# Peptides against a protein of PDB entry 5VZU, part 8

Target 1, 271 residues: chain A of PDB entry 5VZU
Amino acid sequence: GRTLEDIFHEHMQELILMKFIYTSQYDNCLTYRRIYLPPSRPDDLIKPGLFKGTYGSHGLEIVMLSFHGRRARGTKITGDPNIPAGQQTVEIDLRHRIQLPDLENQRNFNELSRIVLEVRERVRQEQQEGGHEAGEGRGRQGPRESQPSPAQPRAEAPSKGPDGTPGEDGGEPGDAVAAAEQPAQCGQGQPFVLPVGVSSRNEDYPRTCRMCFYGTGLIAGHGFTSPERTPGVFILFDEDRFGFVWLELKSFSLYSRVQATFRNADAPSPQ

## One batch from the design tools (peptide; aimed at target 1 S57 S199 I219)

Design b1_p10_4 (made by RFdiffusion4)
Pose (drawn by RFdiffusion4):
Structure b1_p10_4 (pose): chain A 212 residues (1-129, 189-271), chain P 10 residues (1-10)
Amino acid sequence: GRTLEDIFHEHMQELILMKFIYTSQYDNCLTYRRIYLPPSRPDDLIKPGLFKGTYGSHGLEIVMLSFHGRRARGTKITGDPNIPAGQQTVEIDLRHRIQLPDLENQRNFNELSRIVLEVRERVRQEQQEGQPFVLPVGVSSRNEDYPRTCRMCFYGTGLIAGHGFTSPERTPGVFILFDEDRFGFVWLELKSFSLYSRVQATFRNADAPSPQ
Amino acid sequence: SDAYENFYFP
């Protein structure tokens, strides 16, 4: 929904062109692989499926939320040259909730960082052996209409890599649940916020034969 | 970093 003008500035103008050129080289001669929608589950769940998400200058990407015990996974359906389609973009630790401070303390980025890194450390120890909401100052959000109230937060990690999916790594962050069908992820080391929202469309023939 | 450039919006 833009022109060459609104895009010729600039890093996105490049990424958008590459995509157009690259994808159009297929001339609709394409191979398709099967995917499934995730299993629903009662008590042990807060609702799976496809979501539209903001991935900075790459624009929106489609990400699938699925539940695997005390962890939730976000898997890319569409992706980008940094983190491609089919990868785990996010992992939410559902046993490590994070308490939300009053608005003033939410605004303090360092408080958020200290708190998140604390949880990361506690997690490393374990593995080794709704109220008003605001983003902290200095954390960018492409959306800006992110909901100002939220139900809860959890520790999680996201996957990042340079161009070409080079040296991918987990970076700490915090997952934010707004309502039944909108959630967010603060990329701590990037001071960046990704806002996700449920794909409302209904899909035929998409259920999996089983969880395995 | 590349990831920062792609995600951070001024």

Design b1_p10_4_s1 (made by RFdiffusion4, then SolubleMPNN; from b1_p10_4, 5 letters changed)
Fold by OpenDDE base, seed 3:
Structure b1_p10_4_s1 (fold): chain B 271 residues (1-271), chain A 10 residues (1-10)
Amino acid sequence: as target 1 above (271 residues)
Amino acid sequence: SDAERDLYVP
């Protein structure tokens, strides 16, 4: 029978052949679309822009990072045989921080899996609750027949007078000092290591991280067949580097900022 | 199958 090694070898040969076919098609009529860089906002976790991502067998791809309120998105600028350009390769929920354990427990894949799956369940519950509130609000607008309420009359407002004295009730203002959540100082980054059994194309990844968030990644078969979202962890290392742990695939993608500056790449100001 | 999942990549 075919071994797992034979299947993997055939799959890798097919990916190489598909990549060769795609590169040979550049002599065809291509449609070009201008790409604009997202505007930077003060509340953005890091500066938005272009990153070089590692995608296992596909190699290096270009991803645009952008921020959308409490969500971040990685959009493929380059496509591959599985996921075409313009798809959202990663979606990050900035409401759901992942707390990594100590460095010893970070090596345990089952511990990371537990933490991520617990957050995934909370996200599903919040989506169900928000779906119910939107559903119940539509049901009560029965058709109010606009019966024409008749023109009832003018009655004159009487003028009554002035005097009532202000009582001095000196209620003490209880200073509920709302402890302003101090913006978490960019303190010393937490030590970071990949779990045992998570593959990385490069062993040279940052060994400290600032923060992590729950996210989902897009996976598909060749030709974008049966696309699905798989759970993962977004890892912010620094201003120019982030990672994504693909939990079900047991793989890690490292994203590094493209340092090239592009003239006239800024989005046109909304007029 | 687990082998069919190896065909689904990011």
Scores: peptide ipSAE 0.308, ipTM 0.806, DockQ to the pose 0.222
OpenDDE base, seeds 1, 2, 4, 5: peptide ipSAE 0.304, 0.292, 0.279, 0.283; ipTM 0.795, 0.793, 0.788, 0.789

Design b1_p10_4_s2 (made by RFdiffusion4, then SolubleMPNN; from b1_p10_4, 4 letters changed)
Fold by OpenDDE base, seed 3:
Structure b1_p10_4_s2 (fold): chain B 271 residues (1-271), chain A 10 residues (1-10)
Amino acid sequence: as target 1 above (271 residues)
Amino acid sequence: SDAYRDLYRP
């Protein structure tokens, strides 16, 4: 039978061959599409734009980060043998913040897995509840037979008068203790470490993060076979760096801002 | 499985 080593060697040979074929496409018919940078909005978690991502054996790829209300999206600008250009490599739900435990518990992969799967279940419940409200609202449009309501005459209702009684009732001001949303302390980020058994291409990832969110990542076989969305964690390190933990793959991708300035790369103003 | 991690990539 094929050994695991034989399967690995065959898969790596196929990956190398596919990379060679993709590189050789430059000698063939190329389709060009202009890419525009997304406009920055005040409510964006960080400035949108191009990031360099590390995908293990794929090498260095370019991802566009964009914000869409309470969602963020990473879109592949460069494709690879598994996932073509233009696919949404990551989708982040900015409604569902993940709180990381202390450093000792962050090293436990099962603890991170528990936290992520609990958030995934909440997201699923919210989608089911919102689907039911949209379903029940459509059922009550029975055919309103537009019976022609007869034109009942405008009775002039009279202008009655002014009486001014000043009732004093001094209702006590219930102290609604507005739970002051503690301003997100723009202060010290939390210590960050990858769980044991999560692979990173580079050990040189930031050891402090600002915040984390639930997200899903796209994975596929060679030639974009059997594509699926898997649960993960978006980690914001700083204005120029974020990470994604691929929970099922037990891998980490680091994304760093492309520092190059592009002339005329902004989206045309909406006319 | 390790085979799944090898076959399915991001």
Scores: peptide ipSAE 0.398, ipTM 0.881, DockQ to the pose 0.246
OpenDDE base, seeds 1, 2, 4, 5: peptide ipSAE 0.388, 0.365, 0.375, 0.388; ipTM 0.876, 0.872, 0.865, 0.877; seed 5 fails the geometry check

Design b1_p10_4_s3 (made by RFdiffusion4, then SolubleMPNN; from b1_p10_4, 5 letters changed)
Fold by OpenDDE base, seed 3:
Formats: sequence, C-alpha cells, structure tokens
Structure b1_p10_4_s3 (fold): chain B 271 residues (1-271), chain A 10 residues (1-10)
Amino acid sequence: as target 1 above (271 residues)
Amino acid sequence: SDAEKDLYVP
C-alpha cells in the first residue's frame, strides 16, 4: 500500500510540477491590475500594507494587510495552486482577543486549542443573536395602509404666562469616578513560544508578542477545490511582524513587512 | 482521512 510518506512525496511533486507549469505560462496573455495600498487610519492596530508570509510547501507569498473596523484581513497578492490571488487568506476578529497562558502552558497544544475553540463558540453565539434581532425587526412591518388622515385644522391654543420660581435643591452629584481604562501601556511584550507539534518553516520567529486575536484562515485543495475557513490565532509581534497559527493544520505562518517603498501606490483619494 | 487534510493547504 502507499505509505503516508509516499502520498506526501507525490503531493510535493505535484505542487512543484504545478508551480513549474504556472511559471512556464507567464509567456501567455496576462491581465495586469494595479494594486493600491490601503489608507492608514489612526485606529489601525499597525500600519496596513504588504507583508511577505510563509506558507509551508508553497514558500513565500505576498499578502496585503488591511483594517475594516473591528476586523483585519490578509488578502493574497500572489496566488498558489490551492488559493488564488485576491482571496482572503486570513480574517481577524479584533473584538476577540486571545489571552495566551504562561510560557510553560503555551507549549501545550491542547491548551491553545481549548482557548481558541471557546472563542470560536462565543463568535458563533454572537452571530446567531445578531441574526435573530435582524430577523424579528422585519416581521412587524405589516403593510400599514396609509389611510390619508384628513388635515384637521388644530386651533391656536394661547400663550400662558411666565412666573414660577422653582427652588434650589442642591443634590451633590456623587462623583462616579469612571475608572479611566489606562491605555494598555505598550509595555514589555509577553514571552511567546509555539506549541509542541506546531510546524514552523523557520525557528527564527519572535519570542515575544504584543497581543493576540481570534481569526480564521482559508484552506483549499488544488484548483481552489472545497474552500473552507479553519480557526486560528493572529499573533502581533511588532509594527512589522505578525504570525498566524493554523490550529487544525498545526502550522505557523510568519509575516514580515515588505520594506520596499512604492511610488504612486496610495489609493486615489475619494473625490 | 488525515491524508486528505494534507491536500487542503492555506
């Protein structure tokens, strides 16, 4: 019978062959589209832009990071045999922070899996509740026939006068000291390590992270067959580096900012 | 199968 190793070797040979076929087809008629960098907003978690990401057997790919209110998105600029260019490789929910445990418990894949699956269930519940409120609001607009209520001339009721002096009762407003949530100091980042059994292409990932969020990644078979979203963790390391832990795949992608400056790459201002 | 998951990559 074919060993698992034989199947992996055949799959890698197919990926190499497909990559060779795609690279050999560059002599064909290509449609070029101009890519614009997303505008930076003050509330963006980091500056949006181009990142180089590691995708296991595919190697290095270019991803555009952009912010959309309480969501971040990674969009493939380069495609591969599984996920074509223009697809959202990662979607990050900035409402759902992941709190990593201590460094010892971060090595436990089952602990990370528990934390991520608990957040996934909360996201599912919030989507169901928001779907019910949108559903119930549409049902009660029965067609109120706009009967043309006749314009009855309501009379000019008169200007009654001025006087009464209400008294000074000086109830002291109790100072509800709103505990100003101290802006979370950009303090010393948390120690970071990948769980045991999570594969990384390079061991040279940052060992300190600023914050983590729940997200989903896109996976598919060759030719973009049966695309699905898998749960994961977005890891912010610094202004120029983030990671994504693909929980079900037990893999890690490291993304590093493209340091090249592009002239005229800014989105045209909406006129 | 676990081998079918290896066909689904990011």
Scores: peptide ipSAE 0.302, ipTM 0.798, DockQ to the pose 0.222
OpenDDE base, seeds 1, 2, 4, 5: peptide ipSAE 0.302, 0.042, 0.042, 0.049; ipTM 0.794, 0.768, 0.782, 0.783

Design b1_p10_4_s4 (made by RFdiffusion4, then SolubleMPNN; from b1_p10_4, 4 letters changed)
Fold by OpenDDE base, seed 3:
Structure b1_p10_4_s4 (fold): chain B 271 residues (1-271), chain A 10 residues (1-10)
Amino acid sequence: as target 1 above (271 residues)
Amino acid sequence: SDAYKDLYKP
């Protein structure tokens, strides 16, 4: 029978061959599309833009990070044999913050898996509840046959009556101490380590993180076969670096901002 | 099988 080693060698040979085919396609008719950088908004978690991502055996890829209200998206600018360019490699739910445990418990993959799967179940419940409210609201508009209600008459304008006195009831203004939402102090980042058994292409990743969110990542076989969304963790390290933990793959991708400034790459202002 | 997961990449 084929050994796991034979399957791995065949897969690596196929991946190398596919990379060679993709690189040789540059001699064919290429369609060029202009890519615009997304506009920055005040409420964006970090400045949107191009990031350089690590994808294990694929190597180095370019991803566009953009913000869409309470969602962030990573879109592949480069394609690979599994996931083509223009696909959303990651989708982040900024409503669902992941709280990492202490550094000792962060090394436990099962603990991270538990936390992520609990958040996934909450997201699923919220989607089901929101789907029911949208469904029930449409059912009750039975066609109100607009029977033409007859023109009932102009009854008159009666008069001015008078004087009622101003009762001074001095209700004390209860000081509703508006709990000032303490501006989220850009406090000292939490210590960060990958769980045992999560692979990183580079051991040089940030050892502190600002915040984490629930997200999903896109995975597929060669030729974009059987694409599926898998649960993961978006990790914000700083303004220029984020990570994604692919929970089911037990892998980590590090993304670093492309420092190159592009002239005329901004989206045209909507006129 | 675990071998089938190795064929799926991000």
Scores: peptide ipSAE 0.325, ipTM 0.852, DockQ to the pose 0.227
OpenDDE base, seeds 1, 2, 4, 5: peptide ipSAE 0.309, 0.295, 0.305, 0.302; ipTM 0.841, 0.842, 0.839, 0.840

Design b1_p10_5 (made by RFdiffusion4)
Pose (drawn by RFdiffusion4):
Structure b1_p10_5 (pose): chain A 212 residues (1-129, 189-271), chain P 10 residues (1-10)
Amino acid sequence: GRTLEDIFHEHMQELILMKFIYTSQYDNCLTYRRIYLPPSRPDDLIKPGLFKGTYGSHGLEIVMLSFHGRRARGTKITGDPNIPAGQQTVEIDLRHRIQLPDLENQRNFNELSRIVLEVRERVRQEQQEGQPFVLPVGVSSRNEDYPRTCRMCFYGTGLIAGHGFTSPERTPGVFILFDEDRFGFVWLELKSFSLYSRVQATFRNADAPSPQ
Amino acid sequence: SEAERNMQTP
């Protein structure tokens, strides 16, 4: 919904062109691989499926939320040259809630960082052996109309890589649940916020034969 | 970093 003008500034102009050129080289001669919608589950769940998400200058991407015990997974359906389609873009640790401070402490980025890194450390120890909401100051959000109230937060990690999916790594962050169908992820080391929202459309023939 | 540049809003 923009012109060459609104995009010719600039890093996105480049990424958008490369995508157009690259994808259009297929002239609709394409191979498709099967995917499934995730299994629903009662008590042990807060609702799976496809979501539209903000991935900075790459624009929106489609991400599938699925539940695997005390962890939620976000898997890319559409992707970008940094983190491609089919990868795990986010992992939410559902046994490590994070308490939300009053608005003034939410505004303090370093408090958030200290708190998140603390949980990361407690997690490393384990593995080795709603109220008002605001983003902290200095954390960017492409959306800006992110909901100002939220139901809960959890520790999680996101996958990042340079161009070409080079040296991918997990970076700490925090997952934010707004309502039944809107959630967010604060990318701590990037001071960036990704806002996700449920894909409302209904899909025929998409259920999996089983969880395995 | 490239990731920071891609993820942050100008």

Design b1_p10_5_s1 (made by RFdiffusion4, then SolubleMPNN; from b1_p10_5, 5 letters changed)
Fold by OpenDDE base, seed 3:
Formats: C-alpha cells, structure tokens, sequence
Structure b1_p10_5_s1 (fold): chain B 271 residues (1-271), chain A 10 residues (1-10)
C-alpha cells in the first residue's frame, strides 16, 4: 500500500511540477494590471502597503496590507499553487484583541489554542445576534395603506399667562468620573515566543510584540481546491513587521515591509 | 477527507 511518506513525496513532486508549469507560462501572453497602494488613514494601526511574507514551502510572497474600519486584510500580490494572487490570505478583526500570557505560558500551544478558540466563539455569537436584528427589522413594514388623513380644523391656541416663580432646588450633580480609558501607552513591547510545535521558516523573528488580534487565514489544496478559513493570531511587532500564527497548521508567517518606494503607485484621489 | 486537510497550505 502507499505509505504516508509516498503520499507526501508525490504531493511535493506535484508542487514542484506545478511551480515549473507556472514559471514556463511567463513566456506566454499575460494580462498586466496596475496595483495601487491603499491610502493611509490617521486611524490605521500601521501604514498600509506591501509586505514580504514567509509561506513555508512556497517561500517568500508579496502581500498587500490594507485597513477597512475595524478590519485589516492581507491580499496576495504573488500567488502560489495552493492560493492564487488576489486572494485574501489573512483577515484580521481589530475589535478582538488577543492578550498573550506570560512568556512561560506562551510556549504552551494548548493555551494559545484555548485563547483563540474562545475569541472565535465570541465572534460567532456577535455575528448571530447581528443577523437576528437585521432579520426582525424587515418583517414589520407591512404595507401601511396611506389612508388620506382628513384635514381636521385649526383650533385656535388660547394665550394663557405668565407668572410662576423659580423654585431653587439645588440637586448636587453626582460626579460620574468617566474613567478615561488611558490610551494604552505604546510602552515596552511584551516578550514574545512561538509555542512549542509551531514551525517557523526562520528562527529570526522579533522577541517582543506590541499587540495581537484575532484573525482568519485562507488555506487550500493544489489548484485552490477545498478553500477554507482557519483561525489564527495576528501579531504586531512594529511599524514594519507583523506575524500570523496559523493555529490549525501549527505554522508562523513573518511579514516585513517592502522598503522600496514606487512612483505613481498611490491610488488616484476619488475625483 | 483528513488526508486532504493535511495537504492544504496557506
């Protein structure tokens, strides 16, 4: 019978063959489209733009990071045999911060898995509740037949007079001390380590992080077969570096800003 | 299949 090793060898041979076929097609007639950089907004977590990401056996790929209100998106600019160019490789929910444990507990994959799965369940509950409110609001607009309300007459408003005296009752305004959410000082980054059993292509990743968020990553078989979104963690290291932990794959992708400046790459202003 | 999931990549 085929061993598991035989199946993995055949799969790797197929991946190499697909890469070879795709590279041989560059001599054919290709359609090119200009890529524009997303405009930067004041509320963006970091400057949007091009990043080089590590994708295990695929190597380095180019990803566009963009911000969309309370969501961030990584879009593949380069594709591979599993996920084609133009797909959203990662979707980040900026409403759902992940608090990493201490450095000792960060090594425990099951602890990270617990934290991520609890946030995933909250996101599912919020989507169900928001779906119910949108459903119930449409049901009650039965056609109100516009019965022509008859023009009932202008009753004259009588002119009643002026006097009543000001009672001084000095109710003390209770100082509701609005606890000003102190803007979380971008203080010293939290110590960061990958969980045991999470693979990284390079051990040279940042050992401190600013913040983490819940996200989903797109995975597929060869030829974009059976595409699905898997839970993960977006890790902001600094202005130019972020990571994504693929929880189900037990893998880590490091993304670093492309430092090259491009002329005429800004999106045309909406006229 | 479980095998198809083992062959999925990002």
Amino acid sequence: as target 1 above (271 residues)
Amino acid sequence: SEMARLLQKP
Scores: peptide ipSAE 0.491, ipTM 0.911, DockQ to the pose 0.194
OpenDDE base, seeds 1, 2, 4, 5: peptide ipSAE 0.442, 0.414, 0.431, 0.445; ipTM 0.900, 0.889, 0.893, 0.901

Design b1_p10_5_s2 (made by RFdiffusion4, then SolubleMPNN; from b1_p10_5, 6 letters changed)
Fold by OpenDDE base, seed 2:
Structure b1_p10_5_s2 (fold): chain B 271 residues (1-271), chain A 10 residues (1-10)
Amino acid sequence: as target 1 above (271 residues)
Amino acid sequence: SEMAEDLQKP
C-alpha cells in the first residue's frame, strides 16, 4: 500500500508541478495589474505593507497586510495552487484579543483550541445581535408630513447697543500639571511557544509576542475548490513580524516584512 | 490523486 511518506512525496510533486504551471502562466499573461501599498494610519497596529510568508508545504508567499478600522486583512499578492492571488488569506478581528496562557499551558493544543472557539462563539453572537438591530431600523418610514407654508418674514427688532464692560476677571493661571504621559509601557512581551502538534516550517519563530487576536484564515483544495474560512490566531511578534495559527490545520505561518522600498507604490489619492 | 485534491490548505 502507499505509505504516508509516498502520499506526502506525491503531493509535494503535484504542488511543485502546479506551482510551476501557475508561475509559467504569468509570463504568458498579457494583463498586468499595478499593486499599490495601503496608506498608513496613526491608529494602525503596525505599519501596513508587504510581508513574506511561509505556508507549510507551499513556498515563499507575498501577503499585503492592511488595516480597516477594527479589522486587519492579509491579501495574497502571490497565488498558490490552493488560493489564487488577490484572495484574503487572513481576516483579523482587532476587537477580539486572545489571551495566551502561561508558557506551560501554551504547549497544550486543546487549551488554545478552547480559547479560540470561545471567542468564535462570541463573534457569532455579536453578528446575530447586530443583524437584528439593522432589520428593525428600516421600518419607520414615518408619513411624509405635509410641507408647512412659508412663514412670512418677521420684522427686524432693533439692535440694542454694545455695553461692553470688560470684566477683568483675572483668572489665576491654574498650573496645568502636565500629566506626565506615562510612557506607554511597551507591554512586556509574553513568552510564546507553539502548541504540541502544530507544525511550523521554520522553528526559528520569535519566542516572545506582543499580543494576539482572533482571526479567520481561508483554506481551499487545489484550483480553489471548497473554499472555507477557518478559525485561527493572529500573533503579533513585533513591528516587522506576525504569525497565524491555523487551528483546524494545526499549522503555523510566519510572516516577515519585505524591507524593500518601492518607488511610486503609493496608492492614488481617492478622488 | 483523489486524496491530494481533498487536502484543504491556506
Scores: peptide ipSAE 0.326, ipTM 0.806, DockQ to the pose 0.157
OpenDDE base, seeds 1, 3, 4, 5: peptide ipSAE 0.042, 0.044, 0.046, 0.044; ipTM 0.783, 0.785, 0.781, 0.782

Design b1_p10_5_s3 (made by RFdiffusion4, then SolubleMPNN; from b1_p10_5, 6 letters changed)
Fold by OpenDDE base, seed 2:
Structure b1_p10_5_s3 (fold): chain B 271 residues (1-271), chain A 10 residues (1-10)
Amino acid sequence: as target 1 above (271 residues)
Amino acid sequence: SEMAKDLQKP
């Protein structure tokens, strides 16, 4: 019978062949689409932009990170044999922070899995409750009350100007105690380690993270077959680095900001 | 099948 090793080798050969086909087709591509950088907002978790990611066997990919209120999105700029360009590879729920345990318990995959699946169930419950409120609001087509007749223009009575003397109430300038802006406690980064059995292409991932959020990642077979959104963890390391733990795949992808500046890459103003 | 899950990648 085929061994797991034979299946792995065949899969890797197919990935290489498909990657070659996809990359060789770029020279024959008659259709170019301009990519615009998303505008930055003051409330964005980090500056939006291009990140280089590593997806296990696929190699280097380019992802656009953008913010949409309480959601963040990673959109593939480069496609691969599984997920084509323009797909939303990750969707992050910035309402649902993941609290990582201590460093010892972070090594336990089952503990991380428990935490993520508990948050997934909360997200599912909130979606069900919000679906009920949106359904009930459409039923009150109240009867069109009849247009009341145009009331005649009532004459402007000349109201006498009262000579209200300006009282010089010399309100003492209350000392605006400058509320000392508590220096935004740059939240001491939490020690970070991948669970045992989570594969990383690069072992040189940051060992300290700022915060984590619940998210979903898109997975598919070759040719974008059977696309599915799977639960995961978005790990913010710093302004220029984030990760995603693919829980079901037991894999980790590291993303690092593309430091290149592009001229004329700004999005056109919404007309 | 379990084998079909092993073919799904991000």
Scores: peptide ipSAE 0.317, ipTM 0.810, DockQ to the pose 0.211
OpenDDE base, seeds 1, 3, 4, 5: peptide ipSAE 0.054, 0.042, 0.051, 0.040; ipTM 0.796, 0.787, 0.795, 0.785; seeds 3, 4 fail the geometry check

Design b1_p10_5_s4 (made by RFdiffusion4, then SolubleMPNN; from b1_p10_5, 6 letters changed)
Fold by OpenDDE base, seed 3:
Structure b1_p10_5_s4 (fold): chain B 271 residues (1-271), chain A 10 residues (1-10)
Amino acid sequence: as target 1 above (271 residues)
Amino acid sequence: SEMEKLLRKP
């Protein structure tokens, strides 16, 4: 029978062949589309733009990071044999912060898996509850036949009555100590390490992170077969670097900002 | 198949 090694070699040969075929298509009629950088907003977690991401056997890919209210998206600008260009490689839920444990417990993959799957279940519950409220609200608008209620008459405007006195009841203003939202101190980043058994293309990743969020990553077979969203962790390191832990794949992608400035790459202002 | 799952990539 085919060994696991034989299957892996055949799969890698197919991947190399597909990369070769795609490279040989660049002499054919291609459609080119201008890509615009998303506008920066004050509430954006970091400046949106182009990032260079690591994708294991694919190598380096270009991803556009954009913000959409309480969601962030990574969109592939480059395609590969598994996931074509224009697909959302990662979707981040900025409502669901992941709290990493201490550095010792961060090495435990099962602990990270537990934390992520608990957040996944909360996201699923919130989607079910929000779906029920939207469903029940539509059912009760039975067609109220607007029977023309008859024009009942203009009953008159009676008068002026007088004087009632100014009772001074001096209710003490209870000092509602507005709990000053402590400005999120851009404090010292939390120590960060990958769990044991999570593969990285490079061991040179940031060892401190600012914050983490729940997200989903897109995976597929060759030719974009059987595409699926898998749970993961978005890790913000700094203004120019983020990571994604692919939980089911036990892999890590590091994304670094493309430092190149492009002229005329800003989206045209909506007129 | 389980094998197809193992061959999926991001």
Scores: peptide ipSAE 0.513, ipTM 0.905, DockQ to the pose 0.195
OpenDDE base, seeds 1, 2, 4, 5: peptide ipSAE 0.505, 0.482, 0.481, 0.499; ipTM 0.905, 0.896, 0.894, 0.903

Design b1_p10_6 (made by RFdiffusion4)
Pose (drawn by RFdiffusion4):
Structure b1_p10_6 (pose): chain A 212 residues (1-129, 189-271), chain P 10 residues (1-10)
Amino acid sequence: GRTLEDIFHEHMQELILMKFIYTSQYDNCLTYRRIYLPPSRPDDLIKPGLFKGTYGSHGLEIVMLSFHGRRARGTKITGDPNIPAGQQTVEIDLRHRIQLPDLENQRNFNELSRIVLEVRERVRQEQQEGQPFVLPVGVSSRNEDYPRTCRMCFYGTGLIAGHGFTSPERTPGVFILFDEDRFGFVWLELKSFSLYSRVQATFRNADAPSPQ
Amino acid sequence: AEAARNFVVP
């Protein structure tokens, strides 16, 4: 929904062109691989499926939320040259909720950082052996109309890599649940916010034979 | 650095 003008500034103008050129080289001669929608589950769940998400200058990407015990997974359906389609973009630790402070403490980025790094450390120890909401100051959000109320938060990690999917790594963050079908992820080391929203469309023949 | 460039909105 933009022209060559609104894009010729600039890093996105490049990424958009590459994509157009690259994808259009297929002239609709394409191979498709099977995917499934995730299994629903009662008590042990807060609702799976496809979501539209903001991935900075790459624009929106489609990400599938699925539940695997005390962890939720976000898997890329569409992706980008940094973190491609088919990868785990996010992992939410559902046993490590994070309490939300009053608005003024939510605004303090360092409080959020200290709190998140604390949980990261407690997690490393374990593995080794709604109210008003606002983003902290200095955390960017492409959306800006992110909901100002939220139901809960959890520790999670996101996958990052340089161009070409080089040296991918988990970086700490915090998952934010707004309502039944909108959630967010604060990329702590990037001071960046990704806002996700449910794909409302219904899909025929998409259920999996089983959880395995 | 590159990830920050791609994700941080100016």

Design b1_p10_6_s1 (made by RFdiffusion4, then SolubleMPNN; from b1_p10_6, 7 letters changed)
Fold by OpenDDE base, seed 3:
Structure b1_p10_6_s1 (fold): chain B 271 residues (1-271), chain A 10 residues (1-10)
Amino acid sequence: as target 1 above (271 residues)
Amino acid sequence: SEMRKTLVKP
């Protein structure tokens, strides 16, 4: 029977053949579209823009990072045999921070898996509750027949007067000083290590992170077959570097900012 | 699990 090794070799041969076919298509008539960089906003976690990402056997790919309120998105600018260009490779929920454990417990894949799956369950519950509120609000607009309520009349009611005295009741204002959560100073970043059994293309990844968030990544078979979203962790290292841990795949992608400046790449101002 | 990691990629 076919071994797991035979299936792996056949799949890798198919992947190489597909890459060769795609490379050979560059000699054909191609349609080009201008890519605009997202405008930077003050509330953006980091400056939006182009990043080079590591995708295991695919190698280096170009991803656009953009911010959309409480969500961040990575969009493939380059495609591969599994995920085509223009797809959202990662979607990050900036409402759901991931707290990494200490460095010893970060090596435990099962601990990271537990933390991520607990956040995934909270995200599902919030989506169900928000779906119910939107459903119940539509049911109560029964057709109010606009009966033409008639023109009823005049009455002039009267002028009466002046005096009542101001009682001094001196209720003490209890100053409930709502402790404004000080924006967590960009203090010394947390020590970071990949869990045991998570593969990275390069062992040279940042060993300190600023913050982490829950996210989902897009995965598919060859030719974009059976596409699905899988849970993961977005890791912000610095202004120019982030990572994504693909939990089910046990893989890590490192993204580094493209330092090249492009002329005429800014989005046209909304007129 | 192992077969899935082989057949599907990001």
Scores: peptide ipSAE 0.445, ipTM 0.899, DockQ to the pose 0.248
OpenDDE base, seeds 1, 2, 4, 5: peptide ipSAE 0.340, 0.285, 0.338, 0.351; ipTM 0.860, 0.850, 0.851, 0.864

